Peptides against a protein of PDB entry 7Z53. Designs and how they scored, part 142

Target 1, 150 residues: chain A of PDB entry 7Z53
Amino acid sequence: PRIKNQADCIPFFRSCPACPGSNITIRNQINALTSFVDASMVYGSEEPLARNLRNMSNQLGLLAVNQRFQDNGRALLPFDNLHDDPCLLTNRSARIPCFLAGDTRSSEMPELTSMHTLLLREHNRLATELKSLNPRWDGERLYQEARKIV

## One batch from the design tools (peptide; made by RFdiffusion4, then SolubleMPNN)

Design b2_p29_6_s3 (from b2_p29_6, 18 letters changed)
Fold by OpenDDE base, seed 5:
Structure b2_p29_6_s3 (fold): chain B 150 residues (1-150), chain A 29 residues (1-29)
Amino acid sequence: as target 1 above (150 residues)
Amino acid sequence: KEKVEEEEKKKEEELKKKLEELLLLLLLQ
């Protein structure tokens, strides 16, 4: 099928643009990604979880980051504090707990972990830029405005 | 205020584009 209108298509690295009209499966993947980007997986759907995902030590509107590990100076997801952590049970030698995210599946699929990590980094980048643009905003305002963008 | 809103909107659009690009890269791995 020749896609005639390349302007309405997201270019994939390998020559198949995702066009909203041409394939239900691709649309379902994009919609799943868009609904996935609808930030509940990063920010949590419940207020207690959302508070645990935030850095509350300052008024910068940041999400919490891993305190033990970094990826070449870049932020990683924080660890959860589960008593029966399934990630600790699957590989007893590694002793690495599950990551804390808005979705518990973040530690089961490396792709989800990577996406949540990127969204965490991007939220924190946005909150930092918004603070630079709006020095008078408090941490709640910075967090909410960054969350709306993400 | 208007200039700040325009800059925020531009950054929002740039972010959305970067996020879409990153999501696509993750799906292609």
Scores: peptide ipSAE 0.014, ipTM 0.392, DockQ to the pose 0.044
Fold by OpenDDE base, seed 1:
Structure b2_p29_6_s3 (fold): chain B 150 residues (1-150), chain A 29 residues (1-29)
Amino acid sequence: as target 1 above (150 residues)
Amino acid sequence: KEKVEEEEKKKEEELKKKLEELLLLLLLQ
């Protein structure tokens, strides 16, 4: 069914395959994706939340990933530590707690969960490549530079 | 002294441009 309410549609800007000629279109599409993706959904708007979303066990500038589950070797969002976890209450059979993300709605809307998971994977990919290109950068610099790209 | 500082700034700007180009290539992979 076509969702009639365009106001609630996250416009998935299909990247038109970049016609080979103009470098300007790629930067505008990345900026449109990054402006459309409120990076606060991935990184958190508050400093305490932002720290909890990071992998602090190393100097690689990575976001935290799920320690219990993976999707065919790919990262999933970490679980939150809620005392009264609403996700456990809504689906008693699955016993899956809420995911930890920058947006508290991430576990309520599977579409948001999927988007946050993709952006977490992309951040960690970018941080890994930036480490390869810049071996002397610390985890804070890698995290901040990857965050600017996403 | 001023010429050395200008050459260091130019090298830093060239490094930034190369980094931006590499980042764009990494996003296209």
Scores: peptide ipSAE 0.015, ipTM 0.358, DockQ to the pose 0.019
Fold by OpenDDE base, seed 3:
Structure b2_p29_6_s3 (fold): chain B 150 residues (1-150), chain A 29 residues (1-29)
Amino acid sequence: as target 1 above (150 residues)
Amino acid sequence: KEKVEEEEKKKEEELKKKLEELLLLLLLQ
């Protein structure tokens, strides 16, 4: 079953900066996981997918966020644009399409959806902080530097 | 030519150090 609410931090992410509160130990665990996976699950392994996962409307180096829904003002993953969306077929009552992520399984496992949502929020937070610290950086540089940190 | 390459290398190293510092600051937030 898909997670309906992406606000709920998984216990091991509960104190992540993408969650209410921050804990350095949890961030270190996230970074260890993302470094091990080359963050390809968040950013995509292919350039076409990676571009679709980015917010190209500005030079802020952000990942794309859901344009229809937010979770208490926090970002959600963008929807995928599948003609035959399996997520719409499996739960016709919810009418929620699959989320777009670097890993296609993000919508199948609630744990992955939550993790990808948290990492999306963290990337966008990092890119925002990097922009504040480095006002002259373009969107490509902000994106790449935030990606290295996640 | 050689002086220009040394200056570019120095700028690259300085940039790397600044990035490492920013990384640490962002990890500690």
Scores: peptide ipSAE 0.016, ipTM 0.380, DockQ to the pose 0.019; fails the geometry check
Fold by OpenDDE base, seed 2:
Structure b2_p29_6_s3 (fold): chain B 150 residues (1-150), chain A 29 residues (1-29)
Amino acid sequence: as target 1 above (150 residues)
Amino acid sequence: KEKVEEEEKKKEEELKKKLEELLLLLLLQ
């Protein structure tokens, strides 16, 4: 939904307006974010990053998921492979690296991490459904079509 | 639609709590 009254909205995520007191469902915020930002926070704005965010082990058009951890059987963001990972330096005992996403702030704010994780799950759900409907589509087409729907 | 939105909201809140806990553990050394 297009927010018509921008004066009553607080900018969230630099580009998404959040209107306090409006019945804006999380889904409406997700759709507003994806429509306004082309989901670049999830998919990356740069081709090298976008490739690293994809699961390239198959032709299913999926985004990469964490291979070490899950949230009650649900996908988490993959870890980044930073040489000097600031997340590893904050707590040396925890040994939890930063998450890899299209927005580098994904590990700094729980709200961003949650949003990116939800959009990752939604993309992978859509790509899976599109594969079921279109079994002849390759991974590139599945990825691009799922990205357009998100 | 409403049930899906409520479930998504609940899942997001649960995820936020877990991630907040994880980040707090990372920040508190």
Scores: peptide ipSAE 0.014, ipTM 0.364, DockQ to the pose 0.036

Design b2_p29_6_s4 (from b2_p29_6, 19 letters changed)
Fold by OpenDDE base, seed 1:
Structure b2_p29_6_s4 (fold): chain B 150 residues (1-150), chain A 29 residues (1-29)
Amino acid sequence: as target 1 above (150 residues)
Amino acid sequence: SEELEEEEEEREREEEERLEELLLLLLLQ
């Protein structure tokens, strides 16, 4: 749900000078969501996991997306490759494997899956925009700069 | 065979629909 009521948004002021222009409200809402959510859940706290969450097939600085499914053309989280997948065991009717995320809590708390999906999409959007603005940046710089904004 | 390919495609579509439904439910919570 779009948080319509700004009054319920805890203003997490990240130190970026917000010029009072019209486009800042959306960024502030996203930043409020990302400030409430530890970004380590999206990017991973460990370097091996962080690498597995990235799309390493190009120099676009993107996070990996699901290769099997899309949500009306929009990105979904990639699946993890678990031998004993607890997500398949807990909900046999859905037949949906666990998603790969920066924290295993995404599987333990399925409510976080939607938020992780939104942050994945936002990162990839930011990385794409940064590439357009800075065509000389490599994938590592695009990834890191997008991560700083999220 | 064409029949096996059609069955696989149908299973994939059903899985996608279930995943989309799950995501919608999570967003509505």
Scores: peptide ipSAE 0.014, ipTM 0.356, DockQ to the pose 0.015
Fold by OpenDDE base, seed 5:
Structure b2_p29_6_s4 (fold): chain B 150 residues (1-150), chain A 29 residues (1-29)
Amino acid sequence: as target 1 above (150 residues)
Amino acid sequence: SEELEEEEEEREREEEERLEELLLLLLLQ
């Protein structure tokens, strides 16, 4: 994710925001993790999954976001709808289901969950900016162009 | 018509230029 200003800071899991003014070590960790995250992990490698990861309620080219929770006003990954959700079984007290992402392991590794969340936010930021620059683009074009940048 | 095609091509070029501008802005962050 790229940060334009401090207001565009993206809070990371465990209070590690992606900010230009953040600790260089944290930034390096984010960059390192990004190198291990294929776009398919964010967008899905299969078309059915890719469609489920998109916000199809409008023509803004956005990825779907969590409808129940936010992180200090910022987007979180949507929940998956698994019949036997392993995340619910792992910590019964928390009652938090697995997140939906292109990689099913996203909920198993906090680092991946965090990175996927950041990339989700970045995609939606880019799509929003692209819409502003190109108001005639439909949702498919916005989605694809934002995906190319990520 | 040729005129409409030229207008569409110009719009596409403008959109590409805007995308390039966005990419440059991202690189300058």
Scores: peptide ipSAE 0.023, ipTM 0.425, DockQ to the pose 0.022
Fold by OpenDDE base, seed 4:
Structure b2_p29_6_s4 (fold): chain B 150 residues (1-150), chain A 29 residues (1-29)
Amino acid sequence: as target 1 above (150 residues)
Amino acid sequence: SEELEEEEEEREREEEERLEELLLLLLLQ
């Protein structure tokens, strides 16, 4: 069903041709999207959660990705490590654990899961490009700068 | 010195411009 309410449309990154001179507008739109998409849902609102959402195995400033599954070669959210995983309890046939995200509700709403996944991918893409541009930046700086852009 | 500060500010501006260009490229993909 076409979500008819454009106000509820998360603007999917349509490659709108950036009008020359609209750099500020694009940045503002991205920032508006990340302000609307509470970045806390992606990055976590609390420091312990935020650390668990990061890839701490390197200095690339990446968010953690699923280690078991990919979506056609693209990253998925990591699984949470819940002892009593409500996602497994509610749908035993799917056998899919809850995803780890900044919002505990991410696994309850497929729309949120999709959004978080897209933002995860975008963050990691940005962090990768920032590393290429700024090879001396450590993982913390890459993470923070990518987070500011997202 | 004022000259060193100006050079540092110019480097920062160039870095910001490069980041803006990257963002544009990312949006066009």
Scores: peptide ipSAE 0.018, ipTM 0.396, DockQ to the pose 0.024
Fold by OpenDDE base, seed 2:
Structure b2_p29_6_s4 (fold): chain B 150 residues (1-150), chain A 29 residues (1-29)
Amino acid sequence: as target 1 above (150 residues)
Amino acid sequence: SEELEEEEEEREREEEERLEELLLLLLLQ
């Protein structure tokens, strides 16, 4: 639900109000998570990493997604290309390499993977929506505008 | 061969199932 009167609400993350007895929208939850986690974990704090996290094959402003796997049709994080992949070494039976994310801790803290995945999906959703609203925007504009919203 | 293709498909399916299971575990805590 939309919060009409913020005076009755408790400040949460990134101007998201928390109102007792009210449900928070999925959008508000994502915004809260982004502010809590720091968007740099999704987009990368370094330019070379940030480029590797983007889909550069088109002008849609998307983040790169896994090319091998999906989660019931939903996007997954791309795999990193580590020569000595610690994820493969940790569990050889699983044979799942480390995911590529904006935070290097993603390999050390797999519990963050789900959050990064959700934010990846949200970014790509936003970029897609922005493209629909602004057909003439190039990939850089779409990427940056989506990044600002996330 | 058809046998090799079936084996590869089965391997890919198993890998996908493992990834999905991992995501579910992470989401459900």
Scores: peptide ipSAE 0.014, ipTM 0.350, DockQ to the pose 0.014

Design b2_p29_8_s1 (from b2_p29_8, 17 letters changed)
Fold by OpenDDE base, seed 4:
Structure b2_p29_8_s1 (fold): chain B 150 residues (1-150), chain A 29 residues (1-29)
Amino acid sequence: as target 1 above (150 residues)
Amino acid sequence: VPLGIDANGNLHEISLAQALKALARLLAA
């Protein structure tokens, strides 16, 4: 989706979102994702990344969410912590870092960002429900079971 | 949950029902 508020503009590495009044040329990358996507990409293919994508502050099996921004009360992807963050470099005034996701391309295409965001929300929803159903499950179990369902 | 993108670029969850069924199975177990 296009950004409707200039103040809410988030820069992307390869593709910038559509911002009102912006003179930035937006790439037509919507056609890059023409097939079904495996949700497993949200969790990361490498264990260190997978761990960084999780909320380790509790035993709820949740994926980490953005601590600065929400989308109408709903979760957004957490920011990465890069030394030379290309997203910050694209627009220094915006000061919006790249998102952290299982796919490194998440901050390259708004469509990928949206997809990962959706699956993040779904995972956390499922984990929450699983916790309700299985109160004795620890974070690892909740995470894995939710991952299997997604 | 498998996710697809249609010709208009819209994201679709195609396995929500499967997820719900999985939860139901967990309840039954």
Scores: peptide ipSAE 0.026, ipTM 0.473, DockQ to the pose 0.015; fails the geometry check
Fold by OpenDDE base, seed 5:
Structure b2_p29_8_s1 (fold): chain B 150 residues (1-150), chain A 29 residues (1-29)
Amino acid sequence: as target 1 above (150 residues)
Amino acid sequence: VPLGIDANGNLHEISLAQALKALARLLAA
């Protein structure tokens, strides 16, 4: 649920916007801190989602990236595969589906999408560096070690 | 770890507080 008076509020992770001085704001800020510390917005807080966010086509420990679009050669978030995709319904001519991220609100809030994209790139950079330093590490080890650093 | 981009476009590790402050500004825009 969202906070009623959003005029003085700042959108935040996990829950609703943070409005100064309320108990709801305090709780939302704490939850946002936790999600930021554990990077659950990037990696997902549930195992099935976490698996879907990974690149399972190799043993490089990478997160999945968009297969249709790039940002000047750099990675973007992958698309979700929703049966009833609300993003496709917003602009039917554009035909851009929702992004898949650890935070389901990523497509609702472009600011979050940017942060998720940045951290996606950082994870993949770290995993690549770790592979260079530790050639014998498998994908699971690379993924977990990069996740710890992020 | 938290990270940010400086005025020169360089990526740096930053504190959690700095990251939250930057995120709040972005989301409020």
Scores: peptide ipSAE 0.015, ipTM 0.382, DockQ to the pose 0.025; fails the geometry check
Fold by OpenDDE base, seed 3:
Order: sequence, then structure tokens, then C-alpha cells
Structure b2_p29_8_s1 (fold): chain B 150 residues (1-150), chain A 29 residues (1-29)
Amino acid sequence: as target 1 above (150 residues)
Amino acid sequence: VPLGIDANGNLHEISLAQALKALARLLAA
């Protein structure tokens, strides 16, 4: 949250882009993105889709993950629930349905699938860290703040 | 950006998104 009364806070300064002041601590190897990323492909641009992409079983602000498969312990995109799933029809022996993502192309191109997967993992990682930093934040706050960071 | 930690250890920011972005990535490293 934004600081409304700085007198009630212990100040901490660190180097990052757009930081004002000369009292900012310079750190080596700052892990920060310098470019803007439109993550609408991950979160969905429509509210119904966005809700379906979230894990609503808890207040951790996480995106939904695949419930059937993992990649060596790491999360994969959740499956969509299509009546006539084209992914199942194209390769009936594999029996792998289409993935659910903010961009429908995620199941069309393996490159997009991998990118969506990485950003899914990043969001959930961020939400987890934010929960640790701010235990009182609810799932909505965690989700929104993590979304802003991605 | 300047960060503020309250008595409960909660993080507060003047520019929340950017500060949290840097902090979260550092903590996960």
C-alpha cells in the first residue's frame, strides 16, 4: 500500500529505476525489469476469463495451475474445459486437452505455451513472496499486486 | 523507491509497484 503517514514507518532505501533521492543504497546486480510487459496474455483481458485463470480455492492470490501434470515439480498451465476440444481431436492418442490462458494462441504455438508457463510461475512466485512480506493481504490484493509487478 | 516498514513488518511504498518488483525478485534469488 501507499505510504500515507511516513512517521509510522521505518524508512528503507534501495536502488531501482525511477527512485528519487541521493540516499538510495546502490546494490550490485539488481534484479529488475527495465521494460514494460503487457501481461494480458497471461491474465486475460476479460473478467470472466481472468477469474477462471485464478486459483479461487484460497486467499493466496495465485493463478490456477494444472491439476494433473507438473514439470519436474514446477507448475504447468491449467487445462481448458472445451466441449469439442480441438487439441484432443488433432492427436487422439496423446489425450492432452488445450491449455487455458489469457491468449487462446497458447495452445497453438509451443513457444507461446512455454512463455505463458514461465509467466504463470513468475506470478505465483511473486504472490508467494508478497504473502510472506504482507501476511494480512487477502487473495485479491496479492493477485493485483503481483499482476502489477509481472 | 523509498520503502516503509510499519510496526507489524508490513511493506508500504511511495511507488508500490516498482519497489515491490525489485524487492520480490531479490528475495527470491
Scores: peptide ipSAE 0.025, ipTM 0.473, DockQ to the pose 0.297; fails the geometry check
Fold by OpenDDE base, seed 2:
Structure b2_p29_8_s1 (fold): chain B 150 residues (1-150), chain A 29 residues (1-29)
Amino acid sequence: as target 1 above (150 residues)
Amino acid sequence: VPLGIDANGNLHEISLAQALKALARLLAA
């Protein structure tokens, strides 16, 4: 709401002028969403990679998860299948191969690994919720709708 | 694409404002 007595206020290019004095108010800036997150690094920008990142064992529209390890029950990125896996060569004792993601750098940068893991979990969570809300949807519909939300 | 949940729980294309509200509900679950 705009203050009527603007003589006691400082004009700003905001919702309303700021008024000094005893009647001090805290103002919040209203932001508009003008874009969405490009999650191509999660889903893959190429169709063959995108298919490999999906769980094709069911019609739940899920992304593939690690089959060997979990984070206290929560999903981790699946492993890639590289002939000469550089991650295995880095530490032979650990025997941890490179992760598979939409971005090949997901195993190189911990920041990307964490982000991809979180977005993987979020997609699967959304797909699961969408399945509950729309039980008639098949795996393709669930996958696409969840992808649009992420 | 903006998506929303109707009275029957079905998700469909809606306005951005409605989609954000629906998404908030999903994230809160």
Scores: peptide ipSAE 0.019, ipTM 0.500, DockQ to the pose 0.018

Design b2_p29_8_s2 (from b2_p29_8, 14 letters changed)
Fold by OpenDDE base, seed 2:
Order: sequence, then structure tokens, then C-alpha cells
Structure b2_p29_8_s2 (fold): chain B 150 residues (1-150), chain A 29 residues (1-29)
Amino acid sequence: as target 1 above (150 residues)
Amino acid sequence: LPMGIDANGNLFPVSLEEALRALRRLQEL
């Protein structure tokens, strides 16, 4: 990836650059063919969380989606079930709990929420496509293969 | 994806539109 304002950045791994010199530094992908997206923020890095993020009601290899709301028919992140949910406490009138995602920051920044939502949708799209191409694959296979592609 | 880095070093997409565009490009590979 290319980092804008490189003078303000310390080059480490592309997934965790340090750019303290500017409020916001932009990093762009240089080569899409060799680009890698660490999607652990979507799938979770811990097995218990990863399981909770999956739709286990079928063998379609899907990630869980919000059961209460959709975005014009499109999927949203599922809600978490937190004790003393900070999202509920922050805006009492909205009464919307925090989202559940692989990254706990998903509800902290709308930008992250958006990205997680997009990747959720992409996973489910891929899993659906893979099911069509490989009808004998079970949910675990579909989930893993889609995860590899994302 | 085009990413921004905040003061804490956290990554976020620059914009939803740009993120979506990037995802579409990935789908075309």
C-alpha cells in the first residue's frame, strides 16, 4: 500500500502502519492482484466469537445478519448482547444496541461499521455463489472458502 | 481498500464509496 504524507509515517506492516504526524493519513492499495485484506475484523480472531458471528441455522456458510433491521433490503451486522450496552446508554432515544463483529470497534466508528457491513455482505454473497457452484459443500466448507476469498 | 489512519493508529475506510469501489475491483479479479 501507498501511504500519503509518508513523512509522518513509520513504515511497518501494511496492516498496522503508524502515522502519528497527521490527524488522518491515507493508505491506498498499490496492487490489487497482490493485495491482502486481513478480514479478522469481520470473522473474529477468537473461535467463540467466530462461531457467534456465523449463521448456524443452516448449512449455507453465512455470517449472521441483523434480525431486526435491514438497509433497504440489504444485510446489517447483528446486534451484540452486552450487559450494560454502551450504545444503548449513549443514545437512549435511539435504543439501538451495539453491533456484533469480529472487531469490538465496529460500533465505535461509523466508518468501521460500514466496512464491516460491506465485508459481511461480500462474504454472504460469495458463500451463496459458492453454494450454487458447489451444491454438495456443507456450511463449514462454504464458510471457509468464502473467508479465503474475502 | 483505501484506508485512513487516525491518531491512535486505527484503520478505517476513507469513504464508503471508495471502500465499495475497492470491493468491486476485488470481485473482478
Scores: peptide ipSAE 0.007, ipTM 0.396, DockQ to the pose 0.033
Fold by OpenDDE base, seed 5:
Structure b2_p29_8_s2 (fold): chain B 150 residues (1-150), chain A 29 residues (1-29)
Amino acid sequence: as target 1 above (150 residues)
Amino acid sequence: LPMGIDANGNLFPVSLEEALRALRRLQEL
């Protein structure tokens, strides 16, 4: 749906804000991001990172979610555990660390953060559905099958 | 997500609440 209220505009750095007049640019960027969605942006291109992006506390094949915050019950990206977190150093009052994602630029580009969040939710939704359809699948199978669909 | 730039040129989220609101707006597109 079209954002009709100018007060609902989302200011983006390095791009036009998400306003009615710039919706095409945002959609193009999102589409470009989705077209360039190498799943590696969400799942990580390296195995150590990929493991860190997974929820290893259960056998549900889920990606890790934020343990401190939710969006009205919906998942957010997990925070990274950087020794010198540049996000914390930049704004000490906000105390918001950098997000952990397949692309380290996720905290630098709002579009990436949003996309990664949506794809995180979609993966976890798919994994949950696959678990319902295939109760005997372990977490690794659920994770891999959900990743193939995304 | 709304981002700000500090005096050193570093990017930071304006606020978590604003970021969440921005995310919800994007989902509505």
Scores: peptide ipSAE 0.008, ipTM 0.372, DockQ to the pose 0.077
Fold by OpenDDE base, seed 3:
Structure b2_p29_8_s2 (fold): chain B 150 residues (1-150), chain A 29 residues (1-29)
Amino acid sequence: as target 1 above (150 residues)
Amino acid sequence: LPMGIDANGNLFPVSLEEALRALRRLQEL
């Protein structure tokens, strides 16, 4: 969602790279698609899922990250805890459980998983910056304000 | 995040390749 009250927020601009042959129609489509990133795919559209996607161990407003693996220190999506994990069953050689994300399809195609991972990192970065700027904010406010910016 | 549209009209992050490489490394375990 687009942030409406920017008084307490840091400036953040989402950009799209310039594409060859770009016209107003393409830009409008890009804007429409960026609005499609209502971020529900990252945060979850259901409250129980949304809570499970958050790091509730502190008041930093962070999304949960993988506790087993990192990418050279960078965060990865947390694993889901599925009985009879279909991701493990499908490719036993990879031995990768399904990832937990707002979109259940996140583990079905690597491209979506990658996008969710990047947005996870961005949220946590924003929450960290907001904490620095607003040290009195609790975890809920940090989470919500970061979510509005993403 | 900087986002783009691919030839199929799908939205993707510009840094998609970096994240994809990370996933590939995980699959090597």
Scores: peptide ipSAE 0.015, ipTM 0.441, DockQ to the pose 0.082
Fold by OpenDDE base, seed 4:
Structure b2_p29_8_s2 (fold): chain B 150 residues (1-150), chain A 29 residues (1-29)
Amino acid sequence: as target 1 above (150 residues)
Amino acid sequence: LPMGIDANGNLFPVSLEEALRALRRLQEL
């Protein structure tokens, strides 16, 4: 959670992992700043991170997916490789590392994780479709075009 | 994507459903 002071919580209709104990049924727009932003939280705003989030093993323009786990055959976010992985430290019995996403806070906010997962799947779906429609496109083109649609 | 900004300036989705709706709308344009 990013908000340590419960009094500073911004209630949203969805649960806010950054505010434990927040009322998930109440949406208060007055106390929240909202905007439509790009999907940089998914793709990463920094080039090194963005590259790490991509599947570089082929020219399909895909985002990297978890290589250890799937959700009934569907993609999950890849794990990060943190030396002192806070996710491992917080729940030592689970032994699940933090997810790697465009926003380093993804594992701190489960709803972000879910969104990232869905958008990961959507990107890869789009990239796959674009590949089918445009077989000659390289991975960079597919990645960028899918990113623009997302 | 519809995003909220908390008191610390951190971004998080307003709602998953709204995010998905926004995505669908963008794809329809």
Scores: peptide ipSAE 0.014, ipTM 0.421, DockQ to the pose 0.056

